# Peptides against a protein of PDB entry 3S8F: the designs that were tried, part 70

Target 1, 157 residues: chain A of PDB entry 3S8F
Amino acid sequence: VLTLFVAVPSLMTAFTVAASLEFAGRLRGGRGLFGWIRALPWDNPAFVAPVLGLLGFIPGGAGGIVNASFTLDYVVHNTAWVPGHFHLQVASLVTLTAMGSLYWLLPNLTGKPISDAQRRLGLAVVWLWFLGMMIMAVGLHWAGLLNVPRRAYIAQV
Target 2, 166 residues: chain B of PDB entry 3S8F
Amino acid sequence: DEHKAHKAILAYEKGWLAFSLAMLFVFIALIAYTLATHTAGVIPAGKLERVDPTTVRQEGPWADPAQAVVQTGPNQYTVYVLAFAFGYQPNPIEVPQGAEIVFKITSPDVIHGFHVEGTNINVEVLPGEVSTVRYTFKRPGEYRIICNQYCGLGHQNMFGTIVVKE

## One batch from the design tools (peptide; aimed at target 2 T39)

Design b2_p26_4 (made by RFdiffusion4)
Pose (drawn by RFdiffusion4):
Structure b2_p26_4 (pose): chain A 157 residues (1-157), chain B 166 residues (1-166), chain P 26 residues (1-26)
Amino acid sequence: as target 1 above (157 residues)
Amino acid sequence: as target 2 above (166 residues)
Amino acid sequence: ALAEAWNWLVEHLPEWGRQAREWLES
């Protein structure tokens, strides 16, 4: 029960952050129900990386609520489902957010500029990392529901 | 406009939060329902039941695997199961279909998992402790036990079998 | 009805997982 309550701050974060992004999209001219998304600064890796991380957090959090549901944990406990859940949370959102900080924080700390080429390369890196985490989340959640255990060298069997 | 967008955002946020809370409460009620049904038998016994891992293969209910299945009620069997590096005894565990099975599971060495494929049986096995879970097998046949807690280099090949007789 | 369906899902979901694994391996 208390774990289901720990989920409320992230559920609140989902709205406060989503509304903040929608407000920014509208300031930048976006209209429609989706125009506000397209009008956001998708050429800036510091923007893109946390946003993509937040997108993967939606299934990441859904799996966490499942794991927190006591008897429902007996379906997924110590299976590949669990790494599927935590790659979405820490290996995607937390890691992507830190990667995006290379693009605003590093210049601030070192004075070293980020070139146009380095910016594009950062875009590719955060997209590939995000997409790779999403594909693996699918493989691990599914294999977990099939009772494949975590922490195993299953290629040797 | 900022004042307006702000007001509207807070108003709808309050709505979302109430909905999100109502949804979490429904899940809490649904979990409470499972806890009142026979499906909750796989929840391990909360009572501490200590044993000694260094003598469990020499004395006590786990010393003779052929004696591991004991009828404890008219439709009840207790099964003493040893999960060790890297296997389970007895092998196979043989039980009748439709009977309640109380598995008492310990380990002489390291922590092992006990995950019965196709069931909700999924319990950690700790040396020095006895893990007790309950389940009734409704379908006869062979069930595979998977070790789902890393117990060393033999972990990936640590399996056992439950045969549910007709 | 909703609680029953939920409990039924929780009970049968591992079994469906076993069946699906055996079908893929076949």

Design b2_p26_4_s1 (made by RFdiffusion4, then SolubleMPNN; from b2_p26_4, 12 letters changed)
Fold by OpenDDE base, seed 3:
Structure b2_p26_4_s1 (fold): chain B 157 residues (1-157), chain C 166 residues (1-166), chain A 26 residues (1-26)
Amino acid sequence: as target 1 above (157 residues)
Amino acid sequence: as target 2 above (166 residues)
Amino acid sequence: SLAEAFNELVETLPAEGARLREALLA
């Protein structure tokens, strides 16, 4: 039970970010329960990248609860499940956030906006990255549940 | 305008915060319920047991691999296993099919893994502690033991075998 | 009971995963 208190700051942060996104979407003309999502700037890789990271982080966070649960941890510990969790947390959220940050930072450092071609390329990169990461992460989690060991090059399955 | 925007943001934040807290309580309740009512389908472990890793090779039940398999009952065995850099002893571990096997696993050096393919046996082995896992092999054959905790340069080749005899 | 259902789910996950894998790879 005490372990769950560790989740409180994380959840607060996550939902605060969600609140910010909702507010931003509504400011951009989005209405209704989901209309604000469509109104967000999906044409900007600096925005899309971290948002995709957040989307990956959601199941990763859920996995964190599993990993912290005594009985469930026995099932998943030191299996491919754990790398799957890492790839959602680090290789998705952190990495995509870094990518997004670069798409914002570099234009500001150079004093020049990115070209339309660069923007489109950036969008392609982050979406492809996200897609690949999700496929791999799902595979790793699945393999973990099938008792594929972590840190081994061989498995019975 | 700035003030209005600030108030709006705060309102959304409060709403989402309330939602988060509500969900947290739901999760806590669910976890508490499952902990109170569920039976774990895990391999039973014994009480916390400690051993001196500096002497475990010289004296005690782990010292002689030839004496590692101890029959404790008509269909019950205790197997004293050492996980070390880089292997397991005894190797192979020979046990009869259908017998209740209690593995007592420890390490004389660093942390290792004890992952038995085809089974639910998956524990970390810490120097100074004895990992206890109880399992009954229903199928005869060979079961591979894999070290799934990085333990050094030879980690990738650290394997053992459990031979289950009919 | 809900607890029993949960236990059954957890205990059968590897087998269910294996079945799913077989189905997808067939």
Scores: peptide ipSAE 0.018, ipTM 0.738, DockQ to the pose 0.296
OpenDDE base, seeds 1, 2, 4, 5: peptide ipSAE 0.017, 0.000, 0.017, 0.005; ipTM 0.739, 0.700, 0.738, 0.700; seed 1 fails the geometry check

Design b2_p26_4_s2 (made by RFdiffusion4, then SolubleMPNN; from b2_p26_4, 14 letters changed)
Fold by OpenDDE base, seed 4:
Structure b2_p26_4_s2 (fold): chain B 157 residues (1-157), chain C 166 residues (1-166), chain A 26 residues (1-26)
Amino acid sequence: as target 1 above (157 residues)
Amino acid sequence: as target 2 above (166 residues)
Amino acid sequence: SLADAFTELVETLPALGAELREALLA
């Protein structure tokens, strides 16, 4: 149980970002319990990408708590569960954040704004990436729960 | 205006921090509940036991594969298993059905995995340490041991077999 | 098995990629 408190800093960080999003949404005119979400700039891939990363990070973080549990880790350790967790944490959050950063950085460095077509394409890319990653992550976690070993080409099931 | 904005941010942060803490306790509670209601099948870790990986093949209970299976009591056995590059010994491991088996697993070389298909046995094997797993095979047959920790060029072919006899 | 299904999927990806490439370049 004490080991699970290691998750506190991570949770604090994640939800601090959420606080920033709520503040931003409310500044943009969003009202009510959920209205601030709709008010966020969902038309900007530089924004959407890292936010989708955060969404993927939620189940990944929950999995992190599982992985930190002595008894539960026995079940999932060195199974496909672990890569599933990594793909949520790294391949979703970190990767999508990097993508989002590029959508901001490149126009800034070149001094040229992205075209509307590039913007739309960017949105499609990050959403499709997120969707694919969620499918993959669910599959890996599921396989892990079925005791599919990590780093093996064969499995009982 | 900037001061007001900072004040607002702090308020939201406090709210979300409270939510974070609440969620933490929810997760802990869920884990505790699961452990309290579903404790069957959990294999606890044994005591920290050390062994010299440089001599484990020459002396001690792992030295002779023919004597690796030791009966320690009525329907109780200890099996001394070596995971090495690239296989297991003894191979096959022969144990009786329904017996309580204590696996004592170590490595003379690098880190390996010991994953037994059809069971919840899944441990890492570290040179210098002895992994202890207790299990009772209820069904006769062959159980494949898989190395699930990368250990070199032959990792993908590193398999063992446990034969459970009636 | 899941491993077999995975293997089958992975082995089909190059072909799918080639098809997609051709479709995008058409």
Scores: peptide ipSAE 0.019, ipTM 0.718, DockQ to the pose 0.022
OpenDDE base, seeds 1, 2, 3, 5: peptide ipSAE 0.006, 0.000, 0.000, 0.018; ipTM 0.727, 0.679, 0.718, 0.697

Design b2_p26_4_s3 (made by RFdiffusion4, then SolubleMPNN; from b2_p26_4, 14 letters changed)
Fold by OpenDDE base, seed 1:
Structure b2_p26_4_s3 (fold): chain B 157 residues (1-157), chain C 166 residues (1-166), chain A 26 residues (1-26)
Amino acid sequence: as target 1 above (157 residues)
Amino acid sequence: as target 2 above (166 residues)
Amino acid sequence: SLADAFTQLVEDLPALGKELREALLA
């Protein structure tokens, strides 16, 4: 009955995080409507990873509303749509957040900063991960809408 | 400047926390109301039909695959289907083209899927419950049934066939 | 450059591991 109400705290969290990012960007000298985005530390994989995860979480959240709808779930349930959804939620947000946390935690625990080479490699890893996850997620959602079943190696499309 | 920014952030956090707490109480109240007014929750698709999975193979409409297809009216049929590890019965399911088919699907063992290719039929099949799906096949031919719920070692090979006759 | 970064990362892992262990045990 109250399934869709989960969207309320989720949206609250999303807007709060976005506001925090805006404040951070403005503190770093960003100006204007979008200038604060550029001012964020995009050279730090510990920052980039979770932010990319958040970006993937947005369409995933929209999909969550679809999956929670009785009428719409009838269409997408146990199709490739579902794996597409949780790959955005878990394999993108959670995984990228874990990656980002690692890039902050290890230098902090060891007391030694990562090398520039490690930093650059980290940036490449998280961006490539995000790109791959987005491609796969779009493909899975598309396949799901074409009634490709989940957990089956064969389908008629 | 940094101090001012921190104060602003804290103000936002306090506001959202207060709102979140308020909403928490609202949700708890609504859940409590739902539990108090509904004994078995909301059933959006009619009444829940139950069956004993331990006896469904021995007695009742699912017991004999030869009698699984029952004509209930002019151009209307009910098909009693079992999804089991690892297949479907009857197999094939033979129905006439253009007839309204009511599938009554249950399982004697574990949860299975019932996905019919080329149709919008896609339901989970739970032991102890009867899934009801209504469909009219407009085109004759063979329709493959696919299990889309993991059900064990033979899950990937669990298929059935619906044969629609002219 | 990515290959160099990867090589450097792999070569630094033993030292990083040692430091991490020491930090966790401190």
Scores: peptide ipSAE 0.016, ipTM 0.738, DockQ to the pose 0.009
OpenDDE base, seeds 2, 3, 4, 5: peptide ipSAE 0.012, 0.010, 0.006, 0.012; ipTM 0.692, 0.726, 0.718, 0.699; seed 5 fails the geometry check

Design b2_p26_4_s4 (made by RFdiffusion4, then SolubleMPNN; from b2_p26_4, 14 letters changed)
Fold by OpenDDE base, seed 5:
Order: structure tokens, then C-alpha cells, then sequence
Structure b2_p26_4_s4 (fold): chain B 157 residues (1-157), chain C 166 residues (1-166), chain A 26 residues (1-26)
């Protein structure tokens, strides 16, 4: 119940951010229902990282509602599902946001802009991180649904 | 310019807020649907039952593993299980196929898990509380019990076995 | 596209690494 209560403002915040992104994309020349997405600065790892984090947070947030539901939690509790949820929330959203923040913070702290090579490398890093996290998260959630226990090195499956 | 920007932002925010609310209802509906269609997979919470963890090993139904399996009806049994650091008792747990088994599980020491592979039995076992789970084994054979709650140094090796006899 | 951008970044990673090394040592 408490988690569900917290879910409401979290959703509002998430979609408010999305609204801001849509507006920014449209200001950058994006048109149509999805054209604004393409118009966003995908060449900047400081932008890409937190956005990818948000994308990972969407299924994680949905999973949070599942985990908070008594009846549904019975299916997934103490299975590999739970670590999957954690990795979406912490290792995806929080970590990617932190990573993205570094691409903004370090140049500002040093007074030196990042080179083009550093920018491109940064993009590769955050995309690869996201991909890896999605693979792991999907695997863990899938394993959890197959009743693979949490905190165990063996399982029937 | 600022006014125009604010007005535009507000319009988008309103749209996304509406979407947010819609999604909230979708999630609620999904939960309701799942509850309605998958009730058979849920073990309902039993009545709160408490026990003294400091004496549970010495007296009461958990004290003697040899007497842990109690027939309560023609095809009904109660099994008093202890989860402890680091194992289960009785071990193995022997029950007949097709019988309704009521597991009464508690711990004398720390919190443990009781996860039976091949079944939907998955409960946490708290010292001082009795976890009650009902299950009917339809297939004979061995079912492994796994501790899925960290309980100390030997947690990873804490296993039990349920033997279902024909 | 996003996919193309990702592919480009991955394919150029070794070269970028070399460039980064040189930049850090300069």
C-alpha cells in the first residue's frame, strides 16, 4: 500500500520529465508523435545515460507495483525476480544517471570540455551498459517466473 | 516568448499527466485481473500463530523429528518442520502421495527460507512465528527444500528433502 | 538512428580507445 502510494508521485515525476523531453525535442525540430524523440541530443552521453536509465526504470517501476501487491508478490518473492527488479532500479536508473552526470560534472570541474573521442566512447559505454543491464534484468525476471530461488546457487530449472 | 514557452510546456505536462493517470488505472486493472485469474496459485496467509523459539526444540510438536509427521485425517497430515542453522528437520520429510499436507514451519534461531522446488511452496520462517502452508503432492518423488533467505555462514548449503511416497 | 549511432560507437571503439590514451598522455 505504501509503495503504491509512492508510485503515484513517481509516475507523475517520470512523465513530467517525459513531457519536458517532448517539448525540447519539438523545439529542436521534431514533428509528429515520435519525431521529437529523434530530435533529442542523442550524441551527448550526459543526455543518453539518464534517458536510458529512465527506460530501464519503466519496467522496474511496474515490477515495483507487482512486488508491492500481496497476491502477486507471492509468485515472485525471494526468487530471481527480485534481483532483477533491483538491477533495473539501482544498476540501471541510478547508475546510468550517475554515469551521465559524470559526463557533465567532470568537464565542469576541470574546466575542460570532453573531446570528441571521449564523447563517442561515453556513448558506447552507456549503451553497452544499458544493453547488458537489460539482458541481465530480463534473464533474472524470467528465471524468477520459473521459480528460481534468490540467494541460492542451484535451482531445479 | 517566456509566456509562450510556459503555455506549451503546460499543455504537454497536462497530456502526460493524463497519460500517467491512465497508466495507473491500467496497472490497477492488471493487478485485479491477475488476482481474479491466478488465485489458485496463491497460498493464503494463515492465522497468526506464535511459538517460543527458545523452547521449541525441547518441548512441543517440533521437539521430536520422529513424531513430526502427524496424521490428522484419512488423507490429511500435519508436518511440524524446523528450519535452523543450517538445515531442516525432519530430513527427509516423508509424506504420502495425494494427501493434503499442512506444513507448520518455525525457527529456533534466525530467519530462514522454506522454498520447495517443483511446488509453489515458498515462505519465510521467522523465529517466534509459525508459518502454515497447505499442499498436496500429486507426483511421487523427491522435492528439494532450499533456504532462500540469508541466515549465516552455512546458508548456501542449507537444504532439505521431501520424499513423496506412492 | 539510435541503433546506427550505437553501432558506429561500438565499431569505432578501438580507435576511440587509442585516441583517449593519447589524449590522457598528452
Amino acid sequence: as target 1 above (157 residues)
Amino acid sequence: as target 2 above (166 residues)
Amino acid sequence: SLAEAFTEAVETLPALGAELREALLA
Scores: peptide ipSAE 0.013, ipTM 0.700, DockQ to the pose 0.013
OpenDDE base, seeds 1, 2, 3, 4: peptide ipSAE 0.000, 0.000, 0.008, 0.009; ipTM 0.725, 0.688, 0.725, 0.717

Design b2_p26_5 (made by RFdiffusion4)
Pose (drawn by RFdiffusion4):
Structure b2_p26_5 (pose): chain A 157 residues (1-157), chain B 166 residues (1-166), chain P 26 residues (1-26)
Amino acid sequence: as target 1 above (157 residues)
Amino acid sequence: as target 2 above (166 residues)
Amino acid sequence: AGTLLLMAVVAAVIIAFFAVVYVKLL
């Protein structure tokens, strides 16, 4: 029960952050129900990386609520589902957010500029990392529901 | 406009938060339902039941695997199961279909998992402790036990079998 | 309105995951 309550701050974060992004998209001219998304600064890796991380956090958090549901945990406990959940949370959102900081924080700390080419390379890196984490989340959640255990060298069997 | 957008955002946020709370409460009620049904038998016994891992293969209910299945009620069998590096005894565990099975599971060495494929049986096995879970097999046949807690280099090939007789 | 649509998607994903695992449990 208390774990289901720990989920409320992230459910609140989902709205406060989503409304903040929608407000920014509207300031930048976006209209429609989706125009606000397209008008956001998708050329900036510091923007893109946490946003993509937040997108993967939606299934990441859904899986966490499942794991927190006591008897439901007996379906997925110590299976590949669990790494599927935590790659979406820490290996995607937390890691992508830190990667995006290379693009505003590093210049601030070192004075070293980020070139146009380095910016585009950072865009590719955060997209590939995000997409790779999403594909693996699918493989691991599914294999977990099929009772494949975590922490195993299953290629040897 | 900022004042307006702000006001509207807070108003709809309050709504979302109420909905999100109502949803979590429904899940809590649904979990409470499972705890009142036979499906909750796989929840391990909360009582502490200590044993000694260094003598469990020499004395006590785990010393003779052929004697591991004991009828404890008219439709009840207790099964003493040893999960060790890297196997389970007895092998196979043989039980009748439709009977309640109380698995008492310990380990002489390291922590092992006990995950019965196709069931909700999924329990950690700790040396020095006895893990007790309950389940009734409704379908006869062979069930595979998977070790789902890393117990060393033999972990990926640590399996066992439950045969549910007709 | 866009955010409300997104919140609906978030809720649907959570419910779907919970339902799939809950039905499998039963």

Design b2_p26_5_s1 (made by RFdiffusion4, then SolubleMPNN; from b2_p26_5, 16 letters changed)
Fold by OpenDDE base, seed 5:
Structure b2_p26_5_s1 (fold): chain B 157 residues (1-157), chain C 166 residues (1-166), chain A 26 residues (1-26)
Amino acid sequence: as target 1 above (157 residues)
Amino acid sequence: as target 2 above (166 residues)
Amino acid sequence: DGVLAFMAALRATMLGHFLLVYALLL
């Protein structure tokens, strides 16, 4: 009940952000149905990180609805599925957003901008984090569907 | 300027909100699909039964492990299982292959898990409540019961066994 | 078991990435 209560507002927020991104992309010269995406500042880790977090949040959010469903919770509850969901929500969205915020916060606190090398390395780190998180999440969800238990060292598979 | 931006944003928001609404229906469909494909073989009773956890070890159907498996029909059994810190009773649980087994599981102490390896049986066991799960073992052999709810220092070693006889 | 082990390794790797990001900006 609680999860479902927050699901709709969360989706609305996420898609409102997407709307803002589309507007920004089009303002930056993007055209067509998807051209606005390419026009976004993908060279900025402070932008890329939270956006990747949002992308990871999509399957996680869908999973949240699954987990909150009475009938399906029976299938996935206390399996590796649950940690998979958590890692998408927390270790993807929240963590990537936090990482992205550092690219703004730390330069402001230290008074020095990041170098181009740091920027490029930051992009690599953020993308690699996202990739790793997706692999782990897929693995956990898959394992959960195969009835690998949560809070146990036995995998069964 | 600001008005123009506002109007543009609003237009995109309307589109994305509509998309969001559509996605909700997609998620409902995914729920239905997952339910249809992953819940076969396990039937929860749905009724909440209460017991006194302070006396469940001394009296009633859970009190004697030797009497825990009760034949209720020609091919039907009820098994009264206790999950406790840190194990299961009876252990092993012996049941016939192909019989319909109704597990009635409760706890005398804290919350435990009852996850039967190789099956879809996976329930939490709460003191004072009886968890009921119906299952038919089609294959003979040993099935391990795993506690998947943290229950204390010995949680990781809390195992049971179901022996399905031919 | 292999899948879980792999996921554990990924967690360690990802932690390293986080620390790297932090260190880069100090």
Scores: peptide ipSAE 0.082, ipTM 0.728, DockQ to the pose 0.021
OpenDDE base, seeds 1, 2, 3, 4: peptide ipSAE 0.021, 0.020, 0.045, 0.037; ipTM 0.752, 0.715, 0.761, 0.741; seeds 1, 3 fail the geometry check

Design b2_p26_5_s2 (made by RFdiffusion4, then SolubleMPNN; from b2_p26_5, 15 letters changed)
Fold by OpenDDE base, seed 1:
Structure b2_p26_5_s2 (fold): chain B 157 residues (1-157), chain C 166 residues (1-166), chain A 26 residues (1-26)
Amino acid sequence: as target 1 above (157 residues)
Amino acid sequence: as target 2 above (166 residues)
Amino acid sequence: DGVLAFMELLMATMLAEFNLVYAKLL
């Protein structure tokens, strides 16, 4: 139960990140309730990747609360639900953040900007990665709810 | 302008903090509720029985598979299950349909899983600890037991069977 | 304002998943 106290700083971090994005969008000329989102640099894979990671982290983080619940964990533990959670947290958020970091870091380290072709390819990669992760994660969570066990090559559902 | 924005953000942050704390208590309450209402099927760790994994095969209720199924009431049974590398005993586990079954599961060697297909029965089995699960099989037939915790080279082939008799 | 809406969505998601899994216990 005390583990849930971790949710507080996590939620505050979420707020800070979201607020920073809104602030940035508004500084870039975005207006209205959602206009600031459109004003964000969606043409930059260094931006898009970590943001998509954050979006994947929302359902993943929600699952964390479930996994931390004693009785709920009983029905999801060691099922396909668990790898579904992991892929949202690690393979989505962490990986996409790392990918985004590379898109920023490499040009800065080399002193050479990425070409337009490289930029477009980068955008394609991160969007496809995100899409694939979401499809897989939904499938794994669904399978977990159907009592598909983790670490088993067979299942009767 | 920036100062105004920061002040506004600060106000919202304080509000969100308060809300987050409130939600924390809501979740704690929900967890407490689910724990209180669903402990009949799964015994919390604080009430778990302890056993010596080094002697569990030689003495006690897990020692003889033929005596593993014990009738404790008119329609109640306790089944002492041993999960080991790489299988389960007794195998098959035979229980009546409609009876309340209390599974007491332990391991003599390493950590295993006890996942019964078609049910919500799903526990890790630790040496030295007894996992207790209560379940009533409503349908007759065979239910496969699957190990869903890696336990060695033969993990993927570790299966058991529960036979529910009419 | 947009941030708050997003945070509400986040909380709703948490509760939704909780309820979804809880339903399996019933």
Scores: peptide ipSAE 0.522, ipTM 0.887, DockQ to the pose 0.725
OpenDDE base, seeds 2, 3, 4, 5: peptide ipSAE 0.275, 0.313, 0.485, 0.496; ipTM 0.766, 0.801, 0.861, 0.838; seed 3 fails the geometry check

Design b2_p26_5_s3 (made by RFdiffusion4, then SolubleMPNN; from b2_p26_5, 15 letters changed)
Fold by OpenDDE base, seed 5:
Structure b2_p26_5_s3 (fold): chain B 157 residues (1-157), chain C 166 residues (1-166), chain A 26 residues (1-26)
Amino acid sequence: as target 1 above (157 residues)
Amino acid sequence: as target 2 above (166 residues)
Amino acid sequence: DGVLAFMLALRATLLAEFLLVYAKLL
């Protein structure tokens, strides 16, 4: 029940962030329904990382609502679904946000900007991390729906 | 342009807020409904049965594994299951195909899991509490019981079997 | 409006996960 209450402000935050991104994209010259997305600074790992984290947080957040629902939790509790949810929330959102923060923080702390090579490497790391996390998360959620148990090394499937 | 965007954002925000609140109430209502009607095959904590974990092995319906399966009606059975470190009792559990089975599961020691592969049966078992699950096996065969709650050094080897007879 | 499309996608995600899990109860 408490989680469901927390879901409301979280959903509102999602709206605010999305609206802010659209506004920013349009200010940067983006036009049309999706043109504003292209106008965002996708060349900056400090931007890309937390945004990808937020994208991963969407299905994770949906899963959180499912997990907090008594009836629905019955079929997913202590299955691979739960680790799938955790990895989206912690290993996607939190970790990618931390990674993005480092790409901003370290240059600012040292007073030295990152090189173009470092920037490109950072982008590669962030995107690869996101891709890997999504594959694992989808696999874990799928396995959970197939009744693969959590905390067990064997399964019938 | 900024003003138009602002107006649109405010309109959508109100709609989104309404959706969020509506969703909240729907899920709360679903929880309340489940708790009130004892649906989904699991008896909610509101009707929680208590037992003494220190004596459950010596007296009561869990004490004798040979008497663990009780016919309660035509095609209806109650199975009294103990989850313990590290196994299940009785093992195997033998039940007929097509019968409604009520599992009453408790623990004499620590918290365990009761997950029956190939089914939606998945509950935690707490010492001093009785978990109740209703299920009808439609297919004959063997169903493995897995402990999916860490219960000690032997957790990974804690398995049971349900044999569904034709 | 892009935010509308995003919100619809979010709703679709919520509904999809709900239906996937709920289907196991049927």
Scores: peptide ipSAE 0.397, ipTM 0.817, DockQ to the pose 0.722
OpenDDE base, seeds 1, 2, 3, 4: peptide ipSAE 0.377, 0.276, 0.300, 0.381; ipTM 0.854, 0.742, 0.798, 0.847

Design b2_p26_5_s4 (made by RFdiffusion4, then SolubleMPNN; from b2_p26_5, 16 letters changed)
Fold by OpenDDE base, seed 1:
Structure b2_p26_5_s4 (fold): chain B 157 residues (1-157), chain C 166 residues (1-166), chain A 26 residues (1-26)
Amino acid sequence: as target 1 above (157 residues)
Amino acid sequence: as target 2 above (166 residues)
Amino acid sequence: DGVLAFMELLMATYLEEFLTVYAKLL
C-alpha cells in the first residue's frame, strides 16, 4: 500500500508546473487569484495544447492512484476504466504536448511563422481534441464503474 | 522581489507537500482497512498458492468438474474453476443462493480473465497460480463469466455461466 | 496563492475519484 507514495514526485511536479504558469501569467500582467490565468497566451496553440494536456492528466493521474492500489485495482482492472485512464494519459497529455510542440517547432525550424489562419485552425483542433477526449474518457470511466469489461464485445449493462 | 517570491513559493511547496502526504496516508489507511476486512472480495493469502498447470487437469481438485463444487461448511462452498482456451469448467457452475462461495481459479494453458457480470468478481488467471475470490450471490439466476484478458483466437467467444439456485 | 488553490482542487478531484471507486468495495 505504501506504493502510493510514488505519487509524491508527480504531485510535486504538478505544483511546479502550476507555479510556473502562475509566475508566467503574473509576468504578463495578470493580477489577483485567477487573473494570472487570463493573462496566459491562450491565443497560441503551442501553449494551449500542452496545457489542455495537463488538465486532462489531472483526472488521469487520479485514476493512476486508483489503478496503482491493489485493492481498488481489483474492481477496475480490465474494465473500460483502464482505456479511459490511459487515453487521458497518452491521447491527452502526450498527444496534445506533441501537437503543441509541433506548433512551436515547425515555425522555428523553417523560419516561417504560422499564419493567422493556421493559428486559428490549430486552436480549433486542440480544443476539439480535448473536448472529444474528455467525453470519451468520462464515458469509459463510467462504463468501467458499471463493470463493462475490457476486450469484450458484449456487456450486461 | 524575486527573492521574496521564491521564498513564498518554497513555503507553499512545503505546505503542499505536507498536505499531499497527509492525503496519501488517508488513502493508504482506507485501502488497508479494506484489506483487513476482506471486503474487496479477493482473499489475500499469506502465501501465494501455486499449482502445476501441466497436471492440473489430471490431478487435484480441478480435475473433475463434477466435484468442483465442494461444501466446506454450513452455507459455505469452494468452487474449483478452470479457465482454459476457450471456456470455463465446470460450466455451468451451480451454487446455492445466499451461500458464501470461495472461487479457486487457475488456468492450464495461458492467462485468462474471470469477470462475472453483475458482480465485482474480476481477476486475471495465471497458469501456475491460484486466484481466490469470495462472493455471496444474493439473487438467483444466471451470471455470465467473461474473459477480459486476450487469450488467443477464440478469446471473444470465451464465456461461462454461474447458475445460482434458490 | 493561485497555485495552492489549484492544487487543492486537484487533490479534491483525486479524493473524489478514489472514494467513487472505493465505494464499490463496500
Scores: peptide ipSAE 0.521, ipTM 0.875, DockQ to the pose 0.802
OpenDDE base, seeds 2, 3, 4, 5: peptide ipSAE 0.183, 0.019, 0.227, 0.371; ipTM 0.750, 0.738, 0.794, 0.844; seed 4 fails the geometry check

